# Peptides against a protein of PDB entry 4GXB, part 182

Target 1, 277 residues: chain A of PDB entry 4GXB
Amino acid sequence: VPTEEVSLEVLLSNGQKVLVNVLTSDQTEDVLEAVAAKLDLPDDLIGYFSLFLVREKEDGAFSFVRKLQEFELPYVSVTSLRSQEYKIVLRKSYWDSAYDDDVMENRVGLNLLYAQTVSDIERGWILVTKEQHRQLKSLQEKVSKKEFLRLAQTLRHYGYLRFDACVADFPEKDCPVVVSAGNSELSLQLRLPGQQLREGSFRVTRMRCWRVTSSVPLPSGSTSSPGRGRGEVRLELAFEYLMSKDRLQWVTITSPQAIMMSICLQSMVDELMVKKS

## One batch from the design tools (peptide; made by RFdiffusion4, then SolubleMPNN)

Design b2_p26_5_s2 (from b2_p26_5, 15 letters changed)
Fold by OpenDDE base, seed 1:
Structure b2_p26_5_s2 (fold): chain B 277 residues (1-277), chain A 26 residues (1-26)
Amino acid sequence: as target 1 above (277 residues)
Amino acid sequence: VIDLEEMRRQYEKALELFYELQELTR
């Protein structure tokens, strides 16, 4: 791709658009710096955020595809998909809420965390009770962003990334689940008809290993859905989990976001390693 | 106990797979 100056749109979690002028040859960090400059985010806080490739759904929700890697050219990465549904999103890229303290010290950082948290609550990524919702709304009306975040930090699945509904073989084969990643775990939520919400928590520290696999389903003769072209790739994330003492069991999640889930797992592990150092 | 080396290998493999799939969808 020829090196040209282009206008690139980067979205915040709340859908706010940030337009930056970059080169087509600018790498992920260059684009991130341009976004930070546009927002007046100080350089020392840039490392707390990352650029993500997402698919915007019809309802405006974001399906996270992957984190943009350092070697990538964001303009090329998003435009090569040849679909306007794909967007670049700025989001915090750490898991431990303790790092919020560093980011919140800056006005711009505070605003970014606040906007993200509000959006995550509105989208149901963070789980709230009726009473908690009332308290959050009161704080939002007062525009008390710090207090809002402090309360939000105590909520279930604060800081988690929620994935699209998918299928797992836990607790039973072919169970519809909603997977969320955060706090060094994968949360698998299941609601069966007439039953209460069940949650399985899988701590990364109890995962021996994991893998992502792809398969091409054999064309079963009858489901010629005309629009599903030749070769829908089925992605699976499988991890071997220590269920009890000396008992390892494989858990498999079937999801188009299996790669993104693996990115989250690796990111959580990396953060844990940094804390131990 | 996490096998960190294996996890890293699988992460890299997953990324490679993603790029391969992306090329196939062009």
Scores: peptide ipSAE 0.319, ipTM 0.847, DockQ to the pose 0.644
Fold by OpenDDE base, seed 2:
Structure b2_p26_5_s2 (fold): chain B 277 residues (1-277), chain A 26 residues (1-26)
Amino acid sequence: as target 1 above (277 residues)
Amino acid sequence: VIDLEEMRRQYEKALELFYELQELTR
């Protein structure tokens, strides 16, 4: 791609558009810096955010595809997909809510976290009770962003990334699940016939290893999930989990977002390592 | 419990797979 100046659209979690002028040859960090500059985010806070490639669904929700890597050219990465459904999104890229304290000290950082959190609640990524929802709405009406975030930090799945509905082999084969990543875990929410909503928590610290695999679905008509074209590559994330003392078990998630899940796992592990050092 | 080296290897492999798949779907 020839090097030229282009306008690149980067979305916030709430769908707010940030237009930046960049070079087609600008790498991820360059684009991130441009976005930060456009937002007036201080340089020392840039590291708390990342650019993500997402697919915008019909309802405006984002399906996260992957984090843009340092070597990538965001303009090329998004435009090469030849679909307007793909967007670049700015989102916080840390998991420990303690880092919110650093970000919240700045007005722009506070606004970004607030916008993201509001969006996550609206999308149902953060789970709220009726009473909590009332409290959050009250704080939102008052535009008390700090208090809003402090309350939000206490909520279930605060800071989690929610994936599209998929399938896992746990607790049973072909269980429909909703996976969320956060707080150094994968949360698998499932509802089996005749049962209440269940959640499986898989802490990364209890994962020995993981892998992502791809396969071409065999024409066997039975497992065609509605919407997967016969030619769509099936991605799986499998991890070996310490279920109990000296008992390892493989858990496999079948999802088009298996790669994104793996990115989340690696990111959570990396953050844990930083905290331990 | 975590095999960090293996995790890193699998992460890199997953990324490679993604890029390969992306090229195939263009």
Scores: peptide ipSAE 0.332, ipTM 0.855, DockQ to the pose 0.623; fails the geometry check
Fold by OpenDDE base, seed 3:
Structure b2_p26_5_s2 (fold): chain B 277 residues (1-277), chain A 26 residues (1-26)
Amino acid sequence: as target 1 above (277 residues)
Amino acid sequence: VIDLEEMRRQYEKALELFYELQELTR
């Protein structure tokens, strides 16, 4: 790709557009620095954020595809998909809410966290009770961003990334689940007809290993699953989990976001390793 | 419990797979 100056659009979690002038040859870090400069985010806070490739759904929700890697060229990565539904999004890239304290010390950092948190609540990624929702709305009306975040930090699935509905073989085969990654775990939420919401928590510290696999479904006439067209590559994330003492069991999640899930797992593990050092 | 070396290996493999799939869909 010839090196040219281009305008690149990067979205915040709330859909706010940040336009940056970059070179087509600029790598992910270069683009991230350009975005930070445009937002007036200080250099020492850049490392708390990453660029993600997402698919914007019809309802405006973001389906996370992957985190852009260091060697990637964000302009090329997004434009090569030849679809306007794909966007680059800036989001925080750490899991422990303790790091919010560092980011919140800066006005721009505070605004970014606030915008992300508001969006995550609106999208149902963060789980709130009616009373909590009322409290959050009150704080939002007062534009008390710090207090809003402090309350939000106590909420269930704060800081989690929520994936699109998919299928897992836990607790039973072919269970429809909603997977969320955060707090060093994968949360698998299941709602069966007439049953209460059930959640399986899989802590990364109890995962021995994980893998992503791909398969091409055989043209079997009967696969009625409406969302997977004949011939689409099926992605699966499988992890070996310590269910009980001396009992390892494989859990498999079938999702087009299996790669993104694996990125989250690796990121959570990396963060845990940093804390142990 | 975590096999960090194996996890890293699988992560790299997953990324490779992703890029391979992306090339096939171009």
Scores: peptide ipSAE 0.321, ipTM 0.848, DockQ to the pose 0.607
Fold by OpenDDE base, seed 5:
Structure b2_p26_5_s2 (fold): chain B 277 residues (1-277), chain A 26 residues (1-26)
Amino acid sequence: as target 1 above (277 residues)
Amino acid sequence: VIDLEEMRRQYEKALELFYELQELTR
């Protein structure tokens, strides 16, 4: 691709558009720096954020595809998909809410976290009670961003990334689940017919290993999940989990976002390793 | 409990797979 100056659109979590002038040859960090400059985000806070490739759904929700890697060219990465549904999103790139304190000290950082948190609540990624929702609305009306975030930090699945509905073999085969990654865990939420919402928590510290596999489903007649054309690659994330003392069990998640899930797992592990050092 | 080296290896494989799939879908 010839090196040309282009206008690249980067979205915030709330869908706000940030237009940056970059070169087609600019790598992920270059684009991130351009976005930071456009937002007046200080250089020392850039490392708390990353660029993600997402697919925008019809309802405006984002399905996270992957984190853009350092060697990637964001302009090329997004345009090569030949679909306007794909977007680049700026989002915080850490899991421990303690790092919010560093980011919140800056007005721009505060605004970014606020926008992300509002969006995550609106999308149902962060779980709120009726009372909590009332409190959050009150704080939002007062434009008390710091207080809003402090309350949000106490909420269930704060800082989690929620994936699209998928299938797991836990607790039973072919269970429909909603997977969320955060706080050094994978949360698997499921609602079986006639049952209450159940959540399985899988801490990364209890995962012995994990892998992503791909397979071509055999043309079995009826079980084409709606939207999977014949020949679509089935992605699975499998992890070996310490269920109890000396009892390891494999759990397999079937999802087109299996790769993104693996990115989250690795990122959580990396962050834990930094904290131990 | 965590085999960090194996996890890193699997992460890299997952990324490779992603890029391969992306190329195949072009």
Scores: peptide ipSAE 0.323, ipTM 0.849, DockQ to the pose 0.623

Design b2_p26_5_s3 (from b2_p26_5, 14 letters changed)
Fold by OpenDDE base, seed 2:
Structure b2_p26_5_s3 (fold): chain B 277 residues (1-277), chain A 26 residues (1-26)
Amino acid sequence: as target 1 above (277 residues)
Amino acid sequence: VIDLELMREQHERALKLFYELRELTK
């Protein structure tokens, strides 16, 4: 692709559009710096955020596809998909809420975290009781961003990334689940007919390894999930988990977002390694 | 418990798979 100056749209979690002038040859970090500059985010806070490729759903929700890698050219990565549904999103890229303290010290950082958190609550990524929702709404009306975030930090699945509904083989085969990644774990939530919501928590520290695999469904199986066209590649994330002392078991998640789940796992592992060092 | 080296390798393979799949859809 010839090097040209282009206008690139980057979205915040709340859908706010940030337009930046970049070169088509600018790599992910260059674009991130341009976005930071546009937002007046200090250079020392840039590392707390990343650019993500997402698919915008009909309801405006984002389905995360992947984190843009360092070698990628964001303009090319998004435009090559030839669909307006794909967007680049700026989001915080750390998991430990302790890092919020660093980001919140800056007005722009605070605003970014606030906007993201509001959006995550509205999307149901952060689980909120009725009373908590009332409290959050009150704080939002007062525009008390710091207090809002402090309350939000105590909420279930704060800082988690929620994936689209998918299927897992846990606790039983072909269980419909909602997977969320955060706090160094994968949370698998399922509601079977007539049963209460069940959650499986899989801590990364108890995972020996994981893998992503792809398969082409054979045409013979009658159980074509209604929405998957013939020939769609099935992606699976499998991880080997220490269920009990000296008992490893494989858990497999079938999801188009299996790669993104892998990225989250790696990111969580990396962060844990930094903390141990 | 965590095999960090294995995890890294698997992650890299996953990324590679992504790019391969992308090329197949084009």
Scores: peptide ipSAE 0.339, ipTM 0.859, DockQ to the pose 0.637
Fold by OpenDDE base, seed 3:
Structure b2_p26_5_s3 (fold): chain B 277 residues (1-277), chain A 26 residues (1-26)
Amino acid sequence: as target 1 above (277 residues)
Amino acid sequence: VIDLELMREQHERALKLFYELRELTK
């Protein structure tokens, strides 16, 4: 691709548009720095955020495709898809809420976390009770961003990334589940007919390994994954989990976002390793 | 219990797979 100066649109979690002038040859870090500069985010806080490729759904929700890798050219990555539904989104890229303290010390960082958190709550990624919702709304009306975040940090699935509804083979085969990644775990939420909402927690510290595989369903196949047509490439994330003492079991999630799930797992593991060092 | 080296390898394979699939869809 010829090196040219272009205007690139980067979205915040709330859909706010940030326009940056970059080169088509600029790599992910270069674009991230440009976005930070545009937002007046300090250099020392850039590392707390990443650029993600997402697909914007009809309802405006974001389906995360992947974190843009260091070697990628964000302009090329998004434009090569030839679909306006694909966007680049800026989001925090750490998992431990303790790092919020560093980011919140800066006005711009605070605003970014606030916008993301509001969006995550509105989208149902962060789970709230009625009373908590009332409290959050009150704080939002007062524009008390710090207090809002402090309350939000106590909420269930704060800091989690929620994936599109998919299928897992746990606890039973072909179970519809909603997977969320955060707090060094994969949370699998499911509601079986006539049952209450159940959540399976899979801590990354109890995973021996994971893998992503692809397959092509047979045209005559009876099994279909939600949102996947027959003959389409099916992605699966499988991880080997220590269910009990000396008992490893494979759990398989069938999802178009299997790669993104893998990215999340690796990111969580990396962060844990940093904390242990 | 975590085999970090194996995990890293599998993650890299996943990424490779992604890009390979992308090339096939062009």
Scores: peptide ipSAE 0.348, ipTM 0.863, DockQ to the pose 0.594
Fold by OpenDDE base, seed 1:
Structure b2_p26_5_s3 (fold): chain B 277 residues (1-277), chain A 26 residues (1-26)
Amino acid sequence: as target 1 above (277 residues)
Amino acid sequence: VIDLELMREQHERALKLFYELRELTK
């Protein structure tokens, strides 16, 4: 691709558009720096955020596809998909809420975390009770961003990334689940017919390994998920989990976001390793 | 036993798979 100056749109979690002038040849870090500069985010806080490729759904929700890698050219990565539904999103890229303290010391950082958290609550990624919702709304009306975040940090699935509904073989084969990644775990939420909501928690520290595989469904297979044409690639994330002492079991998630799940797992592992050092 | 090295290798394979699949859809 010839090197040209272009206007690139980057979205915040709340849908706010940030327009930056970049070169088509600018790599992910270059674009991230341009976005930071546009927002007046200090250089020392840039590392707490990443650029993500997402697919915007009809309802405006974001389906995370992947984190943009260092070697990628964001302009090329998004435009090569030839669909306007694909967007680049800025989001925090750490898992431990303790790092919020560093980010929220800066006005811009605080605003970014606040906007992201509000959006995550509105989208149902962070789970709230009625009373908690009332408290959050009160704080939002007062524009008390720090207090809002402090309360939000105590909420279930704060800091988690929620995936689209998919299928797992746990606890039963072909079980519909909603997967969320955060707090060094994969949370699998399921509701079986006539049963209450259940959650399976899989801590990364108890995963021996994981893998992503692809397959092409056989034409005779009746289990075509809605929207998948004949020959569409099926992705699966499988991880080997220590269920009990000396008992390893494979758990398999079938999802178009299997690659993004893998990225989250690796990111959580990497963060744990940093804390250990 | 957690094998972090194996995890990393599998992650890299997943990324590679993504790019391969992308090329097939062009």
Scores: peptide ipSAE 0.353, ipTM 0.866, DockQ to the pose 0.609
Fold by OpenDDE base, seed 4:
Structure b2_p26_5_s3 (fold): chain B 277 residues (1-277), chain A 26 residues (1-26)
Amino acid sequence: as target 1 above (277 residues)
Amino acid sequence: VIDLELMREQHERALKLFYELRELTK
């Protein structure tokens, strides 16, 4: 792609549009810096955010495809897909809520976290009780952003990324699950027929390894998995988990977001290593 | 206190979409 100046649209979690002028050859960090400048976000806070490629659903929800890597060209990455459904989204890129304190010290950072959190609650990514929801709405009406965030930080799945419904082989084969990544874990929520809602927590510290695989299933009379592309490519995330002492078991998630899940796992591990060091 | 009913509703909405998509692809 020839180097040209272009207008690139970057969305916040709430759908707010940020237009930036960049070069088609600008890498992810360059675009991120442009977005930060447009928002008046200080340079020292840029590292707390990342750009993500998402697919916007009809209801306005975002299905995260991947975090844009350092070597990527965001303009090319999004436009090459030739679909208006694909967007670039700015989102915080850390997991430990303690880092919110650093970001919240700045007005722009505070606004970004607030907008993201409101969106996450509205989309059901953060799990709330009825009473908590009432309290959050009250704070939102008062535009008490700091108080809103402090309350939100206590909520279940705060800071988690929720994926589209998919399939896992745990606890049994072909279980429909909703996966969320956060707090150094993968949370698998499922409801088996005639059973109550169950949640499996898989801590990254107990994962020996994980991998993403792609395959083209043989033609079968069975219904294809939702979200398979034109080539009927099936993506799977498999991780080897320490179930008990000296007992490792593979767990496999079949999802078109397997790549994003892997990115989340790596990101969580990286953050843990930073804290350990 | 966790609102299990709300959690169930949120989960079921997601699963409903999953099943709907699956049925549409048959």
Scores: peptide ipSAE 0.019, ipTM 0.513, DockQ to the pose 0.028

Design b2_p26_5_s4 (from b2_p26_5, 13 letters changed)
Fold by OpenDDE base, seed 5:
Structure b2_p26_5_s4 (fold): chain B 277 residues (1-277), chain A 26 residues (1-26)
Amino acid sequence: as target 1 above (277 residues)
Amino acid sequence: VIDLERMREAYQEALELGLRLEKLTG
């Protein structure tokens, strides 16, 4: 792609648009810096955020595809997909809520975390009770952003990334599940008809290894679910998990977001390693 | 219990696969 100056749209978690003038040849960090400058985010806080490739759903929700890598050209990465559904999103890129303290010290950082958190709650990524929702709403009405975040930090799945509904072989084969990544774990939530919500928590510290595989399903004579065209690549994330003492078991998640899940796992592991060093 | 090297390899493989798939579908 020839080097040209272009206007690139980057979205915040809440859908707010940030327009930046960049070169088509600008790498991920260059674009991130441009976004930071546009928002007046200080340089020392840039590292707490990343750019993500997402697919915007009909309801405006984002399905995360992958984190843009350092070597990528964000303009090229998003435009090469030739679909307006794909967007670039700015989001915090750490897992430990302790790092919020650093970001919240700055007004812009605070605003970014606040907007993201509000969006995550609205989308149901952060789980709230009725009472908690009331409290959060009250704080939001008062525009008490710091207090809002402090309360939010105590909520279930704060800081998690929620994936689209998919299928796993846990606890049984072909179980419909909702996977969320955060706090050094994968959370698999299952609700079967007439049953209570079940949750499986898989801590990364108990994962021996994981892998992503792709396969082309054989045309089964059964009516392919309308959403999966004939011949679509099936992605799976499989991890070997220590279920109990000396008992390893493979768990397999079938999801178009298997790659993103793997990225999250690696990111969580990396962060843990930094904390231990 | 954690094989960090295998995890890193798996991540790299997944990333490469993702990039390849995006190129094929785009």
Scores: peptide ipSAE 0.027, ipTM 0.627, DockQ to the pose 0.612
Fold by OpenDDE base, seed 1:
Structure b2_p26_5_s4 (fold): chain B 277 residues (1-277), chain A 26 residues (1-26)
Amino acid sequence: as target 1 above (277 residues)
Amino acid sequence: VIDLERMREAYQEALELGLRLEKLTG
């Protein structure tokens, strides 16, 4: 691709548009720096954020595809898909809420975290009780961003990334689940017919290994997942989990976001390693 | 005991697969 100056749109979690002028040859870090400059985010805070490729759903929600890698050219990565549904999103890229303290010290950082958190609550990624919701709304009305974040940090699934509804073989075969990644775990929420909501927590520290597998469904199989055309690639994330002492069991998640889930797992492990060093 | 090496390999394979799939769908 010839090196040319282009306008690139980057979205915040709340859908706010940030337009930056970049070169088609600019790598992920170059684009990230351009976005930071546009937002007036200090250089020392750039490392707390990353660019993600997402698919915008009809309702405006984001389905995360992957984190853009350092070697990628964001303009090329998004435009090569030839679909307007794909967007680039800026989001915080750490898991431990303790790092919020560093980001919140800056006005721009505070605003970014606030906007992201508000969006995550509105989208149901962060779970809130009725009372908590009332308290959050009160703080939002007062525009008390720091207090809002402090309360939000105590909420269930704060800092988690929620995936689209998918299927797992746990606790039973072909169970519909909602997977969320955060706090060094995968949370699998499921509601079986006639049963209450159940949650399975899989800590990354108890995962021995994981793999992503792709397969093409055979035409004869009636298991056309609703909405996937004939011939679509089926992705699965499987991990070997220590259920109890000396008892390992494989858990398999079938999801188009299996790759993104794997990226999250690795990212959580990497962060844990940094903390231990 | 977490096999970190296997985890890293799985991540790399997943990433490569993702990139390939995105190119094929576009």
Scores: peptide ipSAE 0.030, ipTM 0.661, DockQ to the pose 0.599
Fold by OpenDDE base, seed 3:
Structure b2_p26_5_s4 (fold): chain B 277 residues (1-277), chain A 26 residues (1-26)
Amino acid sequence: as target 1 above (277 residues)
Amino acid sequence: VIDLERMREAYQEALELGLRLEKLTG
């Protein structure tokens, strides 16, 4: 593709649009720097954020496809899909809430975290009680961003990335689940009719390995994953988990977002390694 | 317990697969 100057739209978590002028040949970091500059985010805070490719649903919700890699050309990556549903989103790219302290020291960083957190709560990614919701709304009305974030940091699934409803073989075969990644774990939430919410927590530190597989379902076979027609490519994330002492078990998640899940796993592992070093 | 090398390989494979799939669907 010839190098040309183009206008690229990058969204914040809340849907706010950031328009940047970049070259078609600009790599992910170049675009990220351009976005940071547009937002007046300091250079030393750029590393706390990443660009993600997402599919925007009709209701405005984002389905995360993947984190844009260093070698990618964001303009090309998003436009090559030839669908207006695909967007580039700026989001924080760390898991430990302790890093919020660094980001919150800057006004722009604070605003970004605040906007993301508000959005995550509104989308139900962060789980809140009625009382907590009331408190959060009060703080939001007061525009007390720091206090809002401090409260939010204590909430269940703060900092998690929530995936679209999918299917897993946990706790039983073909179980509908909602997967969330965060705090060095995959959370598999199940709500069966008439039952309370059940959650399986899979810590990355107890995962021996994981893999993503692609397959084509048999036409006569079991019902395709929700949202995919029969015969479409089926993606699965499988991980081998230490369930108990000397007991390894494979858990398999069937999801179009299997790749994104694997990216999250790697990212969480990487962060843990940095902390241990 | 964590096989970091294997995890890295799996991640790379998954990423490459994703990119390949994206190219095929585009």
Scores: peptide ipSAE 0.027, ipTM 0.635, DockQ to the pose 0.584
Fold by OpenDDE base, seed 2:
Structure b2_p26_5_s4 (fold): chain B 277 residues (1-277), chain A 26 residues (1-26)
Amino acid sequence: as target 1 above (277 residues)
Amino acid sequence: VIDLERMREAYQEALELGLRLEKLTG
């Protein structure tokens, strides 16, 4: 791609648009720095955020495709898809809420976390009770961003990334599930017909290994996951999990976001390793 | 072309990443 100056749109979690002038040849970090500069985010906080490729759904929700890698050219990565549904999103890229303390010390960082958290709550990524929602709304009305975040940090699935509904083979074959990644785990939520909501929590520390696989469905296979057209590549994330003492079991998630899930797993593991060092 | 290749490598790495991180279940 010829090196040209272009205007690139980067979205915040809440859909706020940040326009940056970059080169088509600028790599992910260059673009991230440009976004940071535009937002007046200090350099020492840039590392707490990443750029993500997402697909914007009809309802405005974001389906995370992948984290943009260091070698990527964000402008090219998003435009090459030839669909306006694909966007670049800025989001915090750490899992431990303790790092919020560092980010919140800065006004811009605070605003970013606040906007993200509000959006995550609105989208149902963070699970709230009625009472908690009332409290959050009150704090939002008061524009008490720090207090809002402190309360939010205590909420279920705070800091989690929620994926699109997909299918897993746990607890049973072909179970419809909603997967969320956060707090060093994959949370699989499912509601079977006539049953209450169930959650399976899979801690990364108990995962022996994981893999992503791709397959082309055979035309005769009726196992079309809802929403996948015939002939689409089926992606699966499988992980081997220590269910109990000396009992390993494979769990397989079938999702077009399997790669993103894998990225999350790796990221969580990496963060844990940093903390242990 | 280079970007595409690197992207493929990154995806491949993601595909195999779990195998490389054999965690001794402790």
Scores: peptide ipSAE 0.024, ipTM 0.564, DockQ to the pose 0.056

